# Peptides against a protein of PDB entry 3ESW: the designs that were tried, part 195

Target 1, 322 residues: chain A of PDB entry 3ESW
Amino acid sequence: NNIDFDSIAKMLLIKYKDFILSKFKKAAPVENIRFQNLVHTNQFAQGVLGQSQHLCTVYDNPSWHSIVLETLDLDLIYKNVDKEFAKDGHAEGENIYTDYLVKELLRYFKQDFFKWCNKPDCNHCGQNTSENMTPLGSQGPNGEESKFNCGTVEIYKCNRCGNITRFPRYNDPIKLLETRKGRCGEWCNLFTLILKSFGLDVRYVWNREDHVWCEYFSNFLNRWVHVDSCEQSFDQPYIYSINWNKKMSYCIAFGKDGVVDVSKRYILQNELPRDQIKEEDLKFLCQFITKRLRYSLNDDEIYQLACRDEQEQIELIRGKTQ

## One batch from the design tools (peptide; made by RFdiffusion4, then SolubleMPNN)

Design b2_p24_5_s2
Fold by OpenDDE base, seed 3:
Structure b2_p24_5_s2 (fold): chain B 322 residues (1-322), chain A 24 residues (1-24)
Amino acid sequence: as target 1 above (322 residues)
Amino acid sequence: MLTPEEQVAKLLAEKLKEEILKKL
């Protein structure tokens, strides 16, 4: 009896696809009740939901993508990418080109485009005067600053001239193309938009312990890749836990197609208590939001994304990137 | 808490799942 293994495999694949698709159907009334209760009773869950409502959609703006591409030195960027691709990329296939692009964007952004701002320069004394700046606290935005989604303005006094300098913490990434300075928040915000503007699959990663970075889905590596614009870092998820010896509790990734707890990728040691939410409730929350983000997708798109999610979960369990 | 044997079984199951997903 020649077992037709090909027919069995095809049948199993069909059943598996149907099973996966069944999980992404519209939420049952009981799931909606659980979700509503969770976000109403748990502050961390409410925070994750609030972040998802912004971060999962804000960067999918074609008008912003055009403005970004018009602002960057694309000739320089592609010249450098093509140069690196010509050395090694042809041997690895066309999909590696995007990895070279992301690496060059990291270089370009840190070295040529954006500036770290621990303290602003004095508006009166000019460049390289940040050492003379004393923080006075924070204020609300003025009428001009409020136009650019500014929630907080840091106030500094110059020890040399006595003048006040304002450092508005803009959340509008288009304004950041003009100001070209900030801390991890501004860096990650604008860099996420930059990567999205090249048509890449990108997630914004929020860490509860006051850091933020990106993940890029590499078609060459067939996985999510750590990307930190502040560090010019590509595929180094260990830098926080190992190199910085940073203590962390939660890392949550926000993308157009889902919300994922990626803590296992980044929290390798010095784990802080995960006491903000029950693990089962966090898993439910992320899955529920992800399901909602995918409601408009077709069955094939849902299936492909679900396969990607399962591969990521396997990776996170094994610690293969360690 | 999973027993050591259950942990190994889980890792093996995930390995098999990964190999299946690579062929999909």
Scores: peptide ipSAE 0.015, ipTM 0.459, DockQ to the pose 0.050
Fold by OpenDDE base, seed 2:
Structure b2_p24_5_s2 (fold): chain B 322 residues (1-322), chain A 24 residues (1-24)
Amino acid sequence: as target 1 above (322 residues)
Amino acid sequence: MLTPEEQVAKLLAEKLKEEILKKL
């Protein structure tokens, strides 16, 4: 009996595709009830849902992409990418070009474009006066600041001239193209939009312990790659746990196609208690939100994304067994 | 903690998934 292994494999692949697609069908009433109960009873779940409603879709704005591309020095960026690609990239093929692009965008953003703002400069005394600034607290936005999705304004007094300087914490990334300054939140917000503007597949990673960064999907590496604009870091997921010795409990990635618990990629040591939600409920929540985000996609798109999800899960498991 | 058998089953499932994904 010549077992036609190829026919069996094809039949198994069809059954597997059908099985995968079945998971992305409309949620059953029981799943909807479980979801509603979870987000109404668990504050962490409500937070993840709230973040997903913003972060999964806000960067998919073609008008914003155009504004970004018009604002960046594309000639400089591509010149630098072409230069680095010409050194080493020809041996690796065209797919590596995007990795060089992301590395240059990290360089350009940190060195040429955006500024870290621990304290603002004094509006009266001018540049390099942040050392003279004393925090007075935070307040709500004024009428002008409110136009740019500002929730909080930090207030500083200059010790030299006595004048007040406002540091609005803008959430509008287009306003950040103008202000070109901020902390990890502003950096990650604008840099996520920048990466999206180049047509890249990008996730926003939220860490419960007050840090945020990006992931982009490298076609060359065929995986999600850690990207931190603040650190000019590419593919260094260990930086927080090992280099910073940071204690962390949760890292959640938010993208247009899904919400994923990526804690296993970044929490390598010094894990804090994961006591905010049951692991089964977090897994359910992320899957449920992901299912909703993919509801309008066709069967082939759903299947390709599900294959990518499974590859990522394999990667995240192997990294703990090595 | 996963039992050794559960760990092996998981590794086998992952390897099977990887082999399926390589053939796609």
Scores: peptide ipSAE 0.016, ipTM 0.462, DockQ to the pose 0.055
Fold by OpenDDE base, seed 4:
Structure b2_p24_5_s2 (fold): chain B 322 residues (1-322), chain A 24 residues (1-24)
Amino acid sequence: as target 1 above (322 residues)
Amino acid sequence: MLTPEEQVAKLLAEKLKEEILKKL
């Protein structure tokens, strides 16, 4: 009896696909109860849910993508991408081109487009006057600022002219295309939208210890790639734990197709206590939200994403970026 | 690009390796 290994393999793959798809069926009543209890009893879980309701979908706005593409110097960007791509001897049509695009977008964004704003310049004294600015505190947005999803306005007084300068912390990324300044929040917010505007698979990564960055799914590398617009960093997940010696507890990635605990990618040393939620409850929460985000997808889309998820989980367990 | 089937096979192989390594 020649064991038809190919036939057995095909049958196993079919059964495996069915098994994977079965996990993405509508949540059982018991899972819904567990979810509800978790988000009502655990503040961290509630926070993750709240963030997912915004960050997973907000950047999937075609009107915003058009505005972004109209605002960026696409000619410069593609000129630079093509130049670097050609320099490294790559042929057109390779999946690696997208990695060059993301690297150029990082360069362009940091060097040509956006500005770090520790303190604003004085509106009266002009450019390079931030050293003369004294913080007076924070207040709520005015009527104009409130139009652009502003939660907080930092108030500064110029030591030279005595005038007040407002630094609204806008959460509207379209307003950030105009203002072109901010801190890690504004940088990551707008840069996430920029990457999305090029049709890329992007996640917003929230770190509990007051930092945020992106991940981009590289089709060339076949994995999620760390992307930090503030640092002009591509594929350097170690920069926080190793280079900055940052202590961290949680890194959660938010994308259109899922919520993932990516802490293992970024927390390489100096791990803080993960005491905000039980590990099994966090895993359940992320899986539950991910399942909800995929409810409208077809079986093939679900299966492909599940394969990506499993690859990522293997990567995260091994601690080796392949 | 690996076929979806090859991707699954790779994933299963990797998971199996991990489970073996945990038991070793």
Scores: peptide ipSAE 0.014, ipTM 0.482, DockQ to the pose 0.220
Fold by OpenDDE base, seed 1:
Structure b2_p24_5_s2 (fold): chain B 322 residues (1-322), chain A 24 residues (1-24)
Amino acid sequence: as target 1 above (322 residues)
Amino acid sequence: MLTPEEQVAKLLAEKLKEEILKKL
């Protein structure tokens, strides 16, 4: 009897799929205990959990997506995307078009829409007066500022008129559509929502050394792509370690489908000590949170995401960051 | 605990992963 190798291969693939799916079943009691102990005993783990509870789900708001799309100049954006797409004569169709869209959104956001704010302008003296502003410190939000998820307000005094100007650090991205100014936090927060509003797979990347950016899953490149709205940067994960010579310890990506340690993508040199948590505990934590985020997904969705995760892990191990 | 079949599948998956990694 000729061994039906095709049948055997199919059976092996089924068993492999079943095995992968088994990893995403509800956590065993021992895993729950390990998780609880970890988040109660390790401050870094607690921080990652806290961030995941917000960042993994907050951007999946259809009402916010509508408000974003109503606020952006979509005609300008798509006109520019179409123009750039037409130049290259690409036959790749919709997949590469999305990369052009993200690149245009980076341009539009930095050049036309949002403003960097080291210091606010004086509310009394008007535009281009930030040079006259002296920081007095930070305080809690007032009753009005508190409506827009504001944790901190920076206080400035004008050297010219002596008046006080408040710079609320809003975490409500809808309020940021109005204010259109901030630092890396506000930039990344609103830009993450913008990308999500176009139906893209997006992660928020937190760096322990006071920076934040995005990742976009490119269907054309078939991988996660570095996206920094502050830098108008697409697929340049090396900019921090190489160009800035920045020292870093941890980069954690937060998305609707999982939490991933992406440090290997961005920390190419000048690595700081990773002493906040054991590597195995961090790996466990990210996997555990990811598993929870996928509890409502069907077997095919779980399997597809697990395959994508495995490809990313292969990329990260080999250091093939472009 | 993994079933015997899951254990075999795991070992095969790990081996396959290693072989893929060797070729990269």
Scores: peptide ipSAE 0.016, ipTM 0.484, DockQ to the pose 0.064; fails the geometry check

Design b2_p24_5_s3
Fold by OpenDDE base, seed 4:
Structure b2_p24_5_s3 (fold): chain B 322 residues (1-322), chain A 24 residues (1-24)
Amino acid sequence: as target 1 above (322 residues)
Amino acid sequence: MLSPVEKVEKELAEELKKKIEEEL
């Protein structure tokens, strides 16, 4: 009997698809109880949930995308992308163009658009006066600052003119298009929105040890790619653990389609104790939130995303960026 | 380049092939 291996393979693929889709069906009562208990009893789990409620959806705003695209020098960006793309030739197909776009957006954002702000310039003395600024502390936002999702305002006194300069820590990325300055939080926030405005699949990566960055899904590389706007870094997940020798415990990626523990991509050495949650509970939490985010998707979308998830998990286990 | 689906399907097919070869 010639075992029709093709027929068996097709049947197995069908069963596999059905099995995958079954995981994304409505959560069982036991899973809901486990989830509720976890977020009520574990502060880290509650934090991940809280972040997911914001970061997974906030950047999917078409009005914001329009404002971003109207604000950026698109002519310059595309001119530079086309120029770099033309150097390497068209041999690698259309999907590589997006990688060039992201690389140019990193360049443009860091070099032309946004500024790092250790200390603000003096509002009275003008540009390049940050050296004269003494921190006085932090306070709550005023009535104007509160319009732009400001949680904290850093207060500085100019040693030269004695005037007070306020540095609001805005969380509104549209306000950041105006202010064009900040630290890792403001950089990552606005840059995540910028990437989303080009129709890219983007995740916001939160590191417990006070850093944040992006990932985008490269259709060319067919994987999630590390993107750090502060560093103008593309596909360099090792920079934190290796180059900075940073100690880290958790890196969690937040996207519209899921929440993923990406710690294995970034924590290559100097791992801190992962004592905030049980590994099994973190895995469950991320899967549960991901399942909720995908609840409105069709079976084909769910299956495609599940295949991406499996590939990512294989990548993270093997430690081989293909 | 294989789509994410095609890659997973390929890996599954390879794993299944190995299991079948081990059981034969």
Scores: peptide ipSAE 0.037, ipTM 0.502, DockQ to the pose 0.717
Fold by OpenDDE base, seed 5:
Structure b2_p24_5_s3 (fold): chain B 322 residues (1-322), chain A 24 residues (1-24)
Amino acid sequence: as target 1 above (322 residues)
Amino acid sequence: MLSPVEKVEKELAEELKKKIEEEL
């Protein structure tokens, strides 16, 4: 009996697709109850949900993308990308061009566009006066600052002239295109929008231990790639745990298509206690939010994303065994 | 390079082939 292995394989692939798609169907009543109870009773879960409601969708704004592209020196960016691609990229195929683009955007952003602001310069004394600035604390935004999604304003006094300088912590990334300064939050916020404006698949990664960065989905590498705008870092997930010897408990990635615990990619040593939520509940939470984000997608889109998710999970599992 | 879909499908096909070969 010639077993038609091709027919069997096709049938199994259909069943597999149906099985995958079944996971993304409307949540059962029991799952909704579990979700509601979890976010109501667990502060960490509520925090992840709150972040997902903002970070998963805020960057998908065509008007913002246009403003970004109008603000950046695209001629310089593409000139540099083309130059690096011409050296090494042509042999590796067209998909590597996007990796060069992200690397140039990292360079451009850090070197040419944005500034780190530990302390602001004195508004009266001018540039390079931050050393003279004494923190007085933080306050709420004024009427002007409130227009740009500002939750906190850091207040500084100049030791030289005695004047007060305000450093608004703007969350509006369009305002950050003007101010061009901040800390890791402002850097990651604007850089996430920049990457999105080029049509890239990007996630915002939140680390509980006061750092944030991006991930970019490389079509060349066929995986999520670590991207830190503050560090001008591409594909160096180890920098926090190894180079900085940073202790970390959670890294959560937020994208338009899902929320993923990426802690395994970044927490290579010095793991802090993961005591904020049960591992099963965190897994459930991320899957549930991801499922909700995909409700409007068609079956083929859902299947493609699910296959990508599976590959990422395999990667994250294998990385712990090396 | 295989897409994530193609990778999953390939891995599934290989696993299925192994299972079939083990059952045969």
Scores: peptide ipSAE 0.047, ipTM 0.582, DockQ to the pose 0.647
Fold by OpenDDE base, seed 3:
Structure b2_p24_5_s3 (fold): chain B 322 residues (1-322), chain A 24 residues (1-24)
Amino acid sequence: as target 1 above (322 residues)
Amino acid sequence: MLSPVEKVEKELAEELKKKIEEEL
């Protein structure tokens, strides 16, 4: 009896699809109770939930995408992308064009568009005066600053002229298109919006140890790719653990389609204690939020995303990033 | 380049093939 292995494989794939789809059905009452108890009793879980409610949806704003595209020098960007693609990209197929686009956006953003602000320049003395600035502390936003989702304002005194300069920490990425300056938070916030404005699949990665970056889903590489706008870095997840020798405990990725613990991609050495939540509870939390984000998707979309998630988990376990 | 679906399906098929070969 010739075992029709192809027929068996097809039948098993159908059963596998049905099994995967069954996992993304509406949460059972017991799962809802577990979730509510977890976010009520665990501060880290509450923080992850709070971040997901903002970061998973805020960048999916078509009006913001239009404003971004109107603000960027698209002619320069596409000219540079086309130039690099014409050298090597045609041999690799059309999907590589998006990798060239992200690399150019990293270059453009760091070199031409946005500025690092460790300390502000003195508003009175003008440009290149940040060395004269002494921090006085932080305060709440004023009435004007409050219009742009400002949580805190850093206050600086000029040692030369004695005047006060305010550095508002704006969370409104549209205001950041105007101010064109910030630290890792402002950089990652605006750069995440920029990537989303090109229709890319992007996650915001939060690290507990005061850094943030992006991940982009490359259709060419068929995986999530590390993207750090501050570093002009593409596909270098090792830079924090290896190059910076940074100690880290948690890296959580937030996207429209899910929340994922990506710590294994970035924490390669010098791991700090993961004592904020039980590993099983964190896994449950991320899966539960991810299910909620996918409730409106059709079966094919759910299956495609689940397959992508499984490939990512395999990648993270095998340590085969590159 | 295989899609994420095709990769998962391929890995599943390979694992199933191994299990079948081990049981035969």
Scores: peptide ipSAE 0.036, ipTM 0.575, DockQ to the pose 0.698; fails the geometry check
Fold by OpenDDE base, seed 1:
Structure b2_p24_5_s3 (fold): chain B 322 residues (1-322), chain A 24 residues (1-24)
Amino acid sequence: as target 1 above (322 residues)
Amino acid sequence: MLSPVEKVEKELAEELKKKIEEEL
């Protein structure tokens, strides 16, 4: 009897799908207890949970996407994308075009749109006066600043005119479309929203050692791609560990469909002690939050995302990140 | 280019094939 290996393979794939789907069913009582205990006893876990509650959902706002698209010079952006796409002689393909779009958005954002702000200019003396600014410290927002999700305001005194200039650290990305300045936090926040506004799969990456960036899921490359708006960087995950010689312990990616420890992508050398949480508990935490984020998805969506997750895990284990 | 699903399915099929060949 010729063993119908094709029928057996199909049956095994069905059973595999069912097995994968079973992992994304409602958490067992024991898992809920473990999760609750972990977030109540471990500060790092509580921090990851708190970040996930904001970062995983905040950018999925259609009204914000519309405001972004109305604010950007789309004609310039697409003109530049079309120009770069034409140079490479690539056949018309939506997948590779999106990589060019992200690269142009990086250029546009850094060169034309947003500004780095170490110190603000003096409100009285005008442009290019930041050198005259002395930090006095930080305080809470006033009534107007508080409307734009501002937790901290940096206070500066002008050495020339003696006036006080406020630099509110806004977390409202729509306010950042107006102010068009900030540091890594404001850059990454607004740039994450910008990428989302083009309908892209985007994650916000938090590094414990005071940096933040994005990941974009490239359909062309069929993987998550490092994207840093501050550096105008595309697919250069090594820049922190190698180029900057930065020491790092944790990199956590936050997206609408999951929370993932991406430390292995970025921490290539100079690893700091990972002593904030047990590795098993961090893995459990990320999986548990991811599972919750997917509760409303259908079986096919869950399966597709699970297959993407497995591919990413294989990539991270094999060190195949360029 | 294979979708993420197709890649995982292919890897699974290869692993299953290998296991079957090892048991045979």
Scores: peptide ipSAE 0.038, ipTM 0.511, DockQ to the pose 0.639

